# Peptides against a protein of PDB entry 4HTP: the designs that were tried, part 59

Target 1, 231 residues: chain A of PDB entry 4HTP
Amino acid sequence: SQTVASHVPFADLCSTLERIQKSKGRAEKIRHFREFLDSWRKFHDALHKNHKDVTDSFYPAMRLILPQLERERMAYGIKETMLAKLYIELLNLPRDGKDALKLLNYRTPTGTHGDAGDFAMIAYFVLKPRCLQKGSLTIQQVNDLLDSIASNNSAKRKDLIKKSLLQLITQSSALEQKWLIRMIIKDLKLGVSQQTIFSVFHNDAAELHNVTTDLEKVCRQLHDPSVGLSD

## One batch from the design tools (peptide; aimed at target 1 S39)

Design b2_p27_4_s1 (made by RFdiffusion4, then SolubleMPNN; from b2_p27_4, 12 letters changed)
Fold by OpenDDE base, seed 5:
Structure b2_p27_4_s1 (fold): chain B 231 residues (1-231), chain A 27 residues (1-27)
Amino acid sequence: as target 1 above (231 residues)
Amino acid sequence: SMEELEREREEKLKKKIEELEKEEEEK
């Protein structure tokens, strides 16, 4: 079945997240998230206009925005050091070169940007001059590839993990890869709390999540902002 | 229609990317 996520470019989510991160005030951060959410709901209503029983929800996006709350997908088994080595290989970076060393030693401040300890930012600057300006992946495709990574990690199929990572990397812009890395590492650094994200999504979302710990259930049951838990 | 929404989204996304690129170049 067609999902909203199969129509939403991953670039749209990433650009929204970038705006949220760059916003100084809570109100501005909320505005950017609300605009994305409202757009998603409009697409849902249009896509499912003639369908009464739809399981489609905001879940495909929500699980990328709140990756720490992921319970369906098992561990990726991916760390910054693995990604660093992969990028060095993929980009054919000299091992003793500045860019390779930046990726491997991302915790040590080597530059003026103060990005020490944020591997995703280090990777972004290395990728920006080398990657596509615009990616081609949808949110659904990103989730499918992440599912593949988690499944193959559980099966200890390292070669297939690498294959899925390469698909993600080769079809993504530098900005999209920055956010993808943060999703995999489960630290988006948005400067907005989980509680705020839930409160913007639905007034009862935080409560339902606290009871169920099921992010998909929260997104499905509280899809309509006008329908509460007691309904 | 879905087609109209897709077109609108694409236009908005293009503008968002351009704005983000401009902000980065100004730093």
Scores: peptide ipSAE 0.519, ipTM 0.908, DockQ to the pose 0.037
OpenDDE base, seeds 1, 2, 3, 4: peptide ipSAE 0.023, 0.000, 0.025, 0.017; ipTM 0.442, 0.301, 0.459, 0.377

Design b2_p27_4_s2 (made by RFdiffusion4, then SolubleMPNN; from b2_p27_4, 12 letters changed)
Fold by OpenDDE base, seed 1:
Structure b2_p27_4_s2 (fold): chain B 231 residues (1-231), chain A 27 residues (1-27)
Amino acid sequence: as target 1 above (231 residues)
Amino acid sequence: SMEKEREEREKKLEEKIKELEEEEKKK
């Protein structure tokens, strides 16, 4: 079945997240999220205009925005040190070079950007001058690759994990990779709470999530902002 | 600018919506 996520570029989500992160005020952060959500709902209505019984929802995007609430997908088994080693290998960085050392020692303040402990930001600056291609992945394709990583981690298939990571990296811009890393590590640093995201999505979303702990059910049952839990 | 990227994204989404609507009208 055709989904909204199969048509929305991952770059669009990353651009929205970047705007939210750069915004200083709560109101501006909320505005950027609302604009993305409204565009998604509009596209959903157009895509499914002639179909009444669809299971498609905002879930594919929401699980990337709130990765700490993921319950369907198993653990990735990926840490910053693994990603650092992968980037050093893939980018052919000199092992004793400044960029390789920045990735490996990401917890040490480098003094220049205040990004101490944020591996994704350090990776972004290393990747920015080296990424030649615009990202081409959809949100659906990103989720499929992340599912593959989790499945192969459970099966202890390290080579297949590396293969899926390489597919993500080679088809993503530096900005998209920054956000992908944060999704994998489960820390987006948006400056907005989970409760704020739920409140913007639907008035009853926080309550339904507290009872079910199922993010997909929340997105599906509360797809229409005008229809409540009691309706 | 981030604003131009937003406008371009919105235009592309509107174009895709129009294409889908036109494809549905042709069926």
Scores: peptide ipSAE 0.024, ipTM 0.450, DockQ to the pose 0.454
OpenDDE base, seeds 2, 3, 4, 5: peptide ipSAE 0.026, 0.020, 0.019, 0.022; ipTM 0.505, 0.462, 0.392, 0.491; seeds 2, 3, 5 fail the geometry check

Design b2_p27_4_s3 (made by RFdiffusion4, then SolubleMPNN; from b2_p27_4, 12 letters changed)
Fold by OpenDDE base, seed 3:
Structure b2_p27_4_s3 (fold): chain B 231 residues (1-231), chain A 27 residues (1-27)
Amino acid sequence: as target 1 above (231 residues)
Amino acid sequence: MEEEERRRVEERLEEKIAALEEKEKKE
């Protein structure tokens, strides 16, 4: 079955997240999220025009925006140090070079950027001159690869984890990788609360999530912003 | 730059929607 997530580029989500992060005010952050959500719903309505009872929802995007609330997939088993080593290997960075040391020592202020402790930002600057300008992955493909990573982590298949990570990395821009890293680490640093994200999605979303703790159920049941829990 | 990038994203989504609608009309 066709899903909205199979058509929406991961780059579009990342660009939205980047706008949200750069926005100073809550209102502007909300606007960027709302615009993405409205576009998603519009695409959903067009894609499913002849099919009223679909299970497709905003869930594929929502689980990437609120990765701390992920309950369907198990832990990735990926830490910043693993990613640092992978990037050093993949990019053939000199081990004693400045960029390799930045990735490995991402917690130490390097004085050049106020990005100390944010591995994703450090990685972004290392990747920017070395990576594709535009990624090719859809939101569905990103979720499929993340599912593979989690499954293989549970199965202790390290080589398959590396394979899926390499597929993510090689098909993503530096900006997309910045956000992908934050999704994996489960810290997006958007400057907007979970409650705000839910409130923009649907008025009843926070309540339903509080009761069910099921993000997919929240996205599916509250897909229509005009239809409440009591309706 | 941000507004232009937003516009490009929106245009790409609109183009995809339009392409789907055209396919549905031809089927």
Scores: peptide ipSAE 0.028, ipTM 0.513, DockQ to the pose 0.488
OpenDDE base, seeds 1, 2, 4, 5: peptide ipSAE 0.022, 0.026, 0.000, 0.024; ipTM 0.466, 0.494, 0.245, 0.548; seed 5 fails the geometry check

Design b2_p27_4_s4 (made by RFdiffusion4, then SolubleMPNN; from b2_p27_4, 13 letters changed)
Fold by OpenDDE base, seed 5:
Structure b2_p27_4_s4 (fold): chain B 231 residues (1-231), chain A 27 residues (1-27)
Amino acid sequence: as target 1 above (231 residues)
Amino acid sequence: SMKEEEEERERKLKEKIEALEREEKEK
């Protein structure tokens, strides 16, 4: 089915998240999120102009922005140590080399950047000189690959998990991989609360989520910011 | 720059919207 997520590059979401993270203060963070959301809604209206009954919503993006609220997709079974080993293998890093040691010992301060404990930032600096400048994945394709990882984790198919991870890695920039890692680990470090994200999306979003715990339902029912729960 | 990337994103989305609007008028 034709969805907004099938047309929006994953790079566009990552660039928005990067802007939010770098922004100082709540107002600027909100502005960047609102601009992305407004563009999404405008594209939705154009894409579905002649279609009254569509299930398409902001959900494909929202589940990546609030990955801790994911309920549809099962656990990935991926930890930082697994990703470290995969990157060492894929990038052919010397096991005793500086970059391999940074990835494996990501919790120990090894440099001046203060990135200790943030595996995604450490990975970013290792990947930046080695990866594509621009990725090719859409938000839909990222979600499809993440679904594959979760399904194969449930089925204990480690080889297929590795295959899907390699597809994500080889088709993503260093910046996109930084954010992808944070989505998998479920910690984006945006400096904005869940409640703030919901309040910008829709005035009733926090309330509906508190009752239903269904992020897709929240995105679908409250797609129009002018239509409330009581309407 | 982050500003140039944002402007490029907005331009690409605008172009996609305009293309969809043309396709809908041709049907």
Scores: peptide ipSAE 0.023, ipTM 0.499, DockQ to the pose 0.429
OpenDDE base, seeds 1, 2, 3, 4: peptide ipSAE 0.023, 0.020, 0.020, 0.025; ipTM 0.463, 0.501, 0.500, 0.454; seeds 2, 4 fail the geometry check

Design b2_p27_5 (made by RFdiffusion4)
Pose (drawn by RFdiffusion4):
Structure b2_p27_5 (pose): chain A 221 residues (1-106, 117-231), chain P 27 residues (1-27)
Amino acid sequence: SQTVASHVPFADLCSTLERIQKSKGRAEKIRHFREFLDSWRKFHDALHKNHKDVTDSFYPAMRLILPQLERERMAYGIKETMLAKLYIELLNLPRDGKDALKLLNYGDFAMIAYFVLKPRCLQKGSLTIQQVNDLLDSIASNNSAKRKDLIKKSLLQLITQSSALEQKWLIRMIIKDLKLGVSQQTIFSVFHNDAAELHNVTTDLEKVCRQLHDPSVGLSD
Amino acid sequence: SRQEEYLKKWSENASPSVQQNVAELLE
């Protein structure tokens, strides 16, 4: 019943992605990712120490790191133009104001929102990776159910409980373009030697994370 | 190290058995 994702602050995923994006070289981008992945695996063993048929895996984090491969969630129905309106309303931004104009006259949208949010209010987030995933699930379902009001509410929960950095990375997760500077092939190869192969045949990100959870145990076994 | 910091941080509000497991891992 328990998950690694319920124990990991979304902020730690975001700070990892930030350092990855900020790194100039491939080796350094891989290092930052590897450290998070390795810690996730160590904590998985400690958490599920004496457990039986464990289905928990790196999937809750991997689906955010490779969001373009997201298949379980339907489309979010979220455009950058509406996030701008949501922030103007939420932050009580005067439309003649400098911050409102930056959002309206839209180095992607996530960065603009980052610069707007950074000097404001909340500096430390509270959500876990699991809670972020649960809320993204509500947003995708409510898009399918044509409930734009429930989408606004769920997105408001995500935004108001998160720091500027988390929000920058959350926006990028929703748009599905992280701009990390490291390829999907590279990310899969760091996770597991066989991961790129398994994904080619299955197109199934959760299956890959679960089946190839152990790096010393290959597809042949 | 950063991995040790993560393990300590993530296990801080875990069950006592999980906290103990992480403490032993970090010895």

Design b2_p27_5_s1 (made by RFdiffusion4, then SolubleMPNN; from b2_p27_5, 12 letters changed)
Fold by OpenDDE base, seed 2:
Order: C-alpha cells, then structure tokens, then sequence
Structure b2_p27_5_s1 (fold): chain B 231 residues (1-231), chain A 27 residues (1-27)
C-alpha cells in the first residue's frame, strides 16, 4: 500500500523539472533527471526493504514527466481559457485589470518576458506574488487529484472538477502550479526528448514502450536498471 | 548533494525503520 510517491513532495519534482528546463545542454538536463531518479530508486529500496512483490514503481512520477504518454487517465477537459477564468475568480482579479487580461490573452505579447503563448509562464508571474511560498502536496496526492479531474470530466461533473482544481491550486506554490499547468496541458517544454528520458530511465525503456505503449508497465518491468527486458 | 537532500526530506515522515535505512545509505 505504501508508495514512494506518497513520500515525495510534488515540490521536489517541480524543482527538478525547473532545473532541467533551465539547463542548456543535454548532459546537464540528464544529470538533473538522473539525480531525481536515483533518489527515487534508492528510497524505493529503503521503503520496501522488507516487502516483496510490490507493484510500486517510478510510474507516478513518469506519468507527470511524460504526460503526453498518459493512457490510464482520460482527458481532463481543461484548456488554458478555463484555467484563466478560474484564476481570475480565485484570485479575485479585476476583469479589466492587467493580470486578468494577461491570462485571457496569453497568446498576445504584453510584457518583456517574451512568454507569449506559454500560459504556464504567464500564470506563474501572476501567481508568484499571490500564492503560498511552499506547497504541501505529495506526488501521490497530485495524481489522486488529477485522477479525480479526469474521472469527473468523463462524468461531466464540472462542480467536482472545479473542487479538485481548487485543492491543487490552493495547496501549491506558484512554481508548482506552473508545472502542474504544463502537466495538465501536456507540454512541459523541458528541452529534452522523450527518447532521452527513456534512455536515462532504462536502456530497454524505449523499446518496451514502443511495443506496449504502457508507461506503467515500462516503469514496473524496468524498475531495476540492471535487469534487462530479455532477462 | 541533491540526492542526499532529497532522501533526507522524503524520509522525514516515514517510519522509523525506513528512516534508519535511509540513514544507513547516507552514512
């Protein structure tokens, strides 16, 4: 029942993603990802030392890092415009104010940051002076809330979707929300390819994913980097 | 290191047994 994801702050994943994004070279990006992954694997070993046959894996993190490969959760039904309106409401932004207009017209250049078209970055700067400095959610909790959103979208329960979104937003820092938005929109802009992420995770990861298209299976079967697909 | 810091933080609210295992890794 215990999972690594239940112990890992979402903030730590976000800080790792931030480091990857800010890194210029492929090697540096890989280093940051590897540090997080190695930490995860070591913690897994510690957490499950006396427990055999666990199904726990890197999957809870991987599905957030490669959200475009998500197949377990159905569509969120959330677009930038919806988030913009939600933030305007939640933050009580004047509708004709600068920040509200920035969120609604995120595709139009308005400032000096050069973030036109990147809603997450626009949101980040609006949120930074208004949100908590430190979030409180674990990766497991984030995934639970995202599961809820997807499920309620399928059920067309907009009220419950909003409820889960509010929980995510009110318990997250501006930086965490930036990455959360990118996860929901399924565009992280890390500057590193899917192939690179898989190659760092396991030598056989890309091959297994190409065959199964099952990200959880990839993470579970190839949890140990020393155990190959043919073993 | 970044790895050490992560492991320490992740084990902060874990069981005593897990904390001991992590401590051993970091020793």
Amino acid sequence: as target 1 above (231 residues)
Amino acid sequence: SREDALLRRWSANASAEVQQEVAALLA
Scores: peptide ipSAE 0.776, ipTM 0.978, DockQ to the pose 0.978
OpenDDE base, seeds 1, 3, 4, 5: peptide ipSAE 0.768, 0.773, 0.769, 0.771; ipTM 0.977, 0.978, 0.977, 0.978

Design b2_p27_5_s2 (made by RFdiffusion4, then SolubleMPNN; from b2_p27_5, 13 letters changed)
Fold by OpenDDE base, seed 2:
Structure b2_p27_5_s2 (fold): chain B 231 residues (1-231), chain A 27 residues (1-27)
Amino acid sequence: as target 1 above (231 residues)
Amino acid sequence: SREDELLRRWSADASPEVREAVAALLA
C-alpha cells in the first residue's frame, strides 16, 4: 500500500527537527514543524487523490517526533553504552583513542561544545567526518527497522538487533544518526512541549490523546485540521 | 519555499499521476 512515509526521506524529518532545535523562539519552532506537517498533508492529498478510506496518516512521523508516547512498538533495549560500543566497533576506533573515550564517557565534559550528557551530539561529531553525507532511508524504512529492533529485543535476538542497527547506521548521515539516536533514547531535546506539537497538529489532539493514549488514533482521526472530535 | 521543496522531492519517485497532482499544488 502507498503511504506518505514511503516517499518522505528520513533526512527531511531530521532537517526539520534540526531547524526546530536550533530555533530559539516558540513561534519559529512552530513554524518549522508546521511547514513539515502542511507538506505532509498536501502530499497525502495528492498521493491518495483517487483513493478512499485510506488509513495513512501522520502517525509514522509523529511517533518519531514524540517517541516517548510510543505504545505500539515495545522497548528497544538499547542504551547509550551499547551504541557507543557498536560505533567503536563499526568505525574501528582505537580503544584508547579520543573518539572512543568520548563515546564511552559521554557524561564527562571533554570539549568546548558543552554536550556533556548528550550522547547523540557526541556521536554526531564523531560520525560527521566518517559517514556518508546523505542518507537513503525513508521514514517508513526507518520505522520498519525500529520495529525490527523492538521485536527482536522482545525475542532476545541480539544478532538481529545489531543487523538492523547496522542498516540504520550505514544508510544514514551523521545528522540523521544524531536524531535517530535521540528517537531511540526517546529524548529529542526540541525545546518545544508535547502540548505545542499537539496543538499545532490539531486543536483537539491533546484532548484525544489524553483520553486514548493512542498516537495513531490521534493522527488518523484528526488528520484533517478542520474536522473536530465532535464532528 | 520549504514546503515547495519538500513536495517536489517527495513526489520525485511517485507515479506520474501523483507528480501531476503535486505540480498542480505548486502552481
Scores: peptide ipSAE 0.784, ipTM 0.979, DockQ to the pose 0.972
OpenDDE base, seeds 1, 3, 4, 5: peptide ipSAE 0.779, 0.779, 0.778, 0.779; ipTM 0.979, 0.979, 0.978, 0.979

Design b2_p27_5_s3 (made by RFdiffusion4, then SolubleMPNN; from b2_p27_5, 9 letters changed)
Fold by OpenDDE base, seed 2:
Structure b2_p27_5_s3 (fold): chain B 231 residues (1-231), chain A 27 residues (1-27)
Amino acid sequence: as target 1 above (231 residues)
Amino acid sequence: SREDELLRKWSANASPEVQEEVAKLLE
């Protein structure tokens, strides 16, 4: 079946998240999120014009925006140290070199950016001069790969986990990888609360999530902002 | 607008029918 997520570049979600993060103040952050959300809803209407009874929703994006609330896929089993080693290998970084050490010792301040403890940001600067300028993955593809990682982690298939990670990495820009890492680690550092995200999505979203703890249900049942929970 | 930009991009590889619907939204 056709989905909005299959048409939306992951890059566009990442650029939106980047805008939110860089924005100062709640109002501006909300504006950027709303722009993306409204675009999604409009595209949904266009895509499904002749198919009113669909299960497609904002869920594919929401689960990446609020990864700490993910309940469908199991744990990835991926830590910063694993990613560091993978990047060192993939980028053929000298093990005793500056960039390799930055990745491995990400908790210790080594640079002027003040990004100690933020692995994703450290990775970004290492990747920026070394990777693609533009990624090729859709949100659907990213979720598929993340599903694969979680499934293979559960099955203890480390080789397949690496394979999926490599696909994500090699088909993503530095910026996309920054956000992808944060999604995997489940800390986006957007500077806007979960409740704010829900409130912008739908007035009843927080309440429904509090009851169900199911992001997909929230996104599906409250897809239309004009239709309330009681309707 | 950002919204218009996104809609254009997302419809680029969609079916002609979807492209037409998006075009209507952008008018």
Scores: peptide ipSAE 0.774, ipTM 0.978, DockQ to the pose 0.970
OpenDDE base, seeds 1, 3, 4, 5: peptide ipSAE 0.768, 0.771, 0.769, 0.772; ipTM 0.977, 0.978, 0.977, 0.978

Design b2_p27_5_s4 (made by RFdiffusion4, then SolubleMPNN; from b2_p27_5, 11 letters changed)
Fold by OpenDDE base, seed 2:
Structure b2_p27_5_s4 (fold): chain B 231 residues (1-231), chain A 27 residues (1-27)
Amino acid sequence: as target 1 above (231 residues)
Amino acid sequence: SREDELLRRWSKNASKEVQEEVAKLLE
């Protein structure tokens, strides 16, 4: 079946997240999230106008925005050190070079950027002059690849994990990779709380999640902001 | 608007029917 996520470029989610991160005030952060969410809902209505009782929801995006709440996928088994090594290999960076050392020693302040401890930001600056300007992945495709990584991690298929990671990386811009890394590491650093995200999504979202701990159910049952839990 | 931009882009490769529905939203 057709899904909104299959039509939404991953780049658009990333640009939204970037806008949220760069915003100084809570209200502005909320506005950017709301714009994306409202667009999603409107597109959903257009896409599914003649189809009732679809299972499609905001879940594909929500699970990337709130990766700490992911329960469907098992652990990726990916850490910063693994990504660093992968990038060094993929980009053919000299192992003793400046950029390779930045990736490996991302926790150490270099004085060049205030990004110490944030691997994704370090990676971004290394990737920016080297990667595609525009990615080609949809949100659905990103989720499929992440599913593959988690599944293969459980199956201890390291080669297949690498394959999926390479596909993600080679089809993503530097900005998209920055956010992808943060999604995998499960720390987006948006400056907005989980409660705020839920509140903007639906008034009853936090409550339903507290009871069910099922993010997909939250997104499906509360897809319509005008329809509450008691309805 | 940002919303309009997103809707236009998302509908680019959608069916004609969906594109028409999105167009109505953008009027």
Scores: peptide ipSAE 0.784, ipTM 0.979, DockQ to the pose 0.969
OpenDDE base, seeds 1, 3, 4, 5: peptide ipSAE 0.777, 0.780, 0.779, 0.781; ipTM 0.979, 0.979, 0.979, 0.979

Design b2_p27_6 (made by RFdiffusion4)
Pose (drawn by RFdiffusion4):
Structure b2_p27_6 (pose): chain A 221 residues (1-106, 117-231), chain P 27 residues (1-27)
Amino acid sequence: SQTVASHVPFADLCSTLERIQKSKGRAEKIRHFREFLDSWRKFHDALHKNHKDVTDSFYPAMRLILPQLERERMAYGIKETMLAKLYIELLNLPRDGKDALKLLNYGDFAMIAYFVLKPRCLQKGSLTIQQVNDLLDSIASNNSAKRKDLIKKSLLQLITQSSALEQKWLIRMIIKDLKLGVSQQTIFSVFHNDAAELHNVTTDLEKVCRQLHDPSVGLSD
Amino acid sequence: STAEADVATTYAEWQTAMATADAEAAT
């Protein structure tokens, strides 16, 4: 019943992605990712120490790190133009104001929002990776159910409980373009030697994370 | 109780590593 994702602050995933994006070289980008992945695996063993048929895996984090491969969730129905409106309303931005103009006249949208949010209010987030995943699920379902009001509410929960950095990365997760500077092939290869292969055959990110959870146990076994 | 202590210790070590990584990035 318990999950690693329920114990990991979304902020730690975001700070990892930030350092990855900021790193110039491939080796350094891999290092930052590997440290998070390795800690996730150590904590998985400690958490599920004496448990039986464990289905928990790196999937809750991997689906955010490779969001373009997201298949379980339907489309979010979220455009950068409506996030601009949501922030102007939420932050009580005067439309003649400098911040409102930056959002309206839209180095992607996530960065503009980052610069707007950084000097404001909340500096430390509170959400776990699991809670972020649960809320992204509600947003995708409500898009399918054609409930734009429930989408606004769910997105407001995500936004108001998160720091500027988390919001920058959350936007990028919703648009599905992280701009990390490290390929999907590289990310899969760091996770598991066989991960790129398993994903080719299955097109199933959760299956890959679960089946190839152990790096010393290959597809052949 | 021992299993709860192991989980707490592993978590604390990970959070220390995260703080260290942030401090190094800020330098």

Design b2_p27_6_s1 (made by RFdiffusion4, then SolubleMPNN; from b2_p27_6, 17 letters changed)
Fold by OpenDDE base, seed 5:
Structure b2_p27_6_s1 (fold): chain B 231 residues (1-231), chain A 27 residues (1-27)
Amino acid sequence: as target 1 above (231 residues)
Amino acid sequence: SEEQKEIEETLAEMQKRMEEAEKEAAE
């Protein structure tokens, strides 16, 4: 079935996350998230106008925004050191070169930017001069590739994991890869709480999640912001 | 259709946000 996630560019989510991270105040962070969410809901209403019984929801985006709450997808088996080695290989970086050493030693502050310990930021600066300006992936395609990684990790198929990672990397901008890394590592550093994200999505979202621990159920049952749990 | 027009308008809004964010990231 046709989904909103199959049409929404992954770049739109990443640009929203970047704006949220750069915003200083809670109110401004909320505004950027609300603008993305409102566009998603508007798209859903238009796409499904003649179809009342749909299972489509905000879940494909929400599971990327709150990756620490993921319960459907199994572990990726990916750490920063694996990504560093993959980037060195893919970008053909000299092993003793400055950029390779930055990726491998990401925990040690070697640079002027104060990005010590944030692998995604270090990767961003290495990728910026080398990657596409604009990515081509939808949110659905990103989730499909992440599902493939998790499935192949469970099956111990390292070659297929590498293939899916290469597809993600080669079709993404440096900014999209920064956020993709943070989604895989499950630390977005948005500066806004989980409770705030739920409260903006729906007034009853935090309560329903506390009871069910099911992010898809939360997104599906509370799709309409005007319809509560008691309705 | 009105539905297709609304989808196109929403996609245009998303595209505009992406372009604005790219400009902000370049500053």
Scores: peptide ipSAE 0.395, ipTM 0.884, DockQ to the pose 0.558
OpenDDE base, seeds 1, 2, 3, 4: peptide ipSAE 0.364, 0.389, 0.348, 0.026; ipTM 0.874, 0.882, 0.869, 0.608; seed 4 fails the geometry check

Design b2_p27_6_s2 (made by RFdiffusion4, then SolubleMPNN; from b2_p27_6, 20 letters changed)
Fold by OpenDDE base, seed 3:
Structure b2_p27_6_s2 (fold): chain B 231 residues (1-231), chain A 27 residues (1-27)
Amino acid sequence: as target 1 above (231 residues)
Amino acid sequence: SEEEKEIEEVKKEMEEKMEKAEEEAEK
């Protein structure tokens, strides 16, 4: 079945997240999220115009925006040190080279960018001159690959984890990889609270999530911003 | 910036896909 997530480029979500991160004010952060959400809902209405009972919702995007609330996927088993080693291997970086050392020592203040401790930002600068300018993945494809990683981690299939990571990396821009890393690590650094994200999504979203702890249920039941829990 | 161009290209592609999906849903 066609889903909104199968059509929306992952790059669009990443661009939205980048705008949210760069925005200083709460109002501007909210605006960028709302614009993305409204576009998603518009696309949903167009895509499903003739279908009354669809399970499609904002969930595929919401679980990437709020990855700390993920309950469906098992743990990825991926840490910054694993990603650092993978990038060094994939990019054929000299192990004693500046970029390899930046990735491995990401916690050490390197005096130039103030990005100490943010592995995703360090990775971004290493990747920017070396990666595709535009990614090809949809939000659905990113979720499918993340599901594969989680499943294969549970099954202890390290080679299949590496394969899925390679697919994510090779089909993503440096910017998309920055955000993908943050999604995997479960720290987006958006500067906006979970409660704010829920409040923009739907007025009852925080309440329903507090009761159910089910992000998919929240996204499905509160798909229409005009229809409340009491309706 | 290169980032702004990427954003504009992605937006344009999304808009084109949305318009196409709207046209296909109206058929």
Scores: peptide ipSAE 0.026, ipTM 0.643, DockQ to the pose 0.041
OpenDDE base, seeds 1, 2, 4, 5: peptide ipSAE 0.020, 0.018, 0.000, 0.025; ipTM 0.557, 0.548, 0.277, 0.640

Design b2_p27_6_s3 (made by RFdiffusion4, then SolubleMPNN; from b2_p27_6, 19 letters changed)
Fold by OpenDDE base, seed 1:
Structure b2_p27_6_s3 (fold): chain B 231 residues (1-231), chain A 27 residues (1-27)
Amino acid sequence: as target 1 above (231 residues)
Amino acid sequence: SAHEEEIKKTLEEMREKMRKAEEEAEE
């Protein structure tokens, strides 16, 4: 079945997240998220205009925005050190070179940007001059690859994990990879709370999530902002 | 089809809004 996530580029989500992160005020952060959400809902209405009993929802995006609330996927088994080694190999970085050492020692404040401890930002600056390609992945494709990683981690198939990671990396811009890393590590650093995200999504979202702890159920049941839990 | 055109239009509108927002954020 066709989903909104199968049409929305992952780049659009990453650009929204970047705008939210760069915004100084809470109101501006909320505005950027609301604009993305409203566009998603509008697209949903158009896509499913002639269909009844649709289960499609904002869940594919929401689980990437709030990765700490993920309950469907098992653990990825991916740490910063693994990603560092993968990038060194993939980019053919000299092991004793400046960029390789930055990735391996990402916790040490060596940079002018104050990005110590943020592996995703370190990776971004290493990738930016090397990634010339525009990202081509949809939100659905990103989720499919992340599902594959989690499944293969459970099955202890390291080779297949690497394969899926390479697909993500080779089809993503430097900016998309920065956000993808943060999604995998489950720390987006948006500067907005989970409660704020839920509040913008639906007035009853925080309450329903507190009861169910099911992010998909929250997104599905509260898809329409005008229809509450009691309706 | 009319449905496909509507989907395409909505996606294009979404992308245009995103582009404008990026330009505004760079200023």
Scores: peptide ipSAE 0.120, ipTM 0.716, DockQ to the pose 0.849
OpenDDE base, seeds 2, 3, 4, 5: peptide ipSAE 0.099, 0.113, 0.008, 0.113; ipTM 0.723, 0.719, 0.351, 0.728; seed 5 fails the geometry check

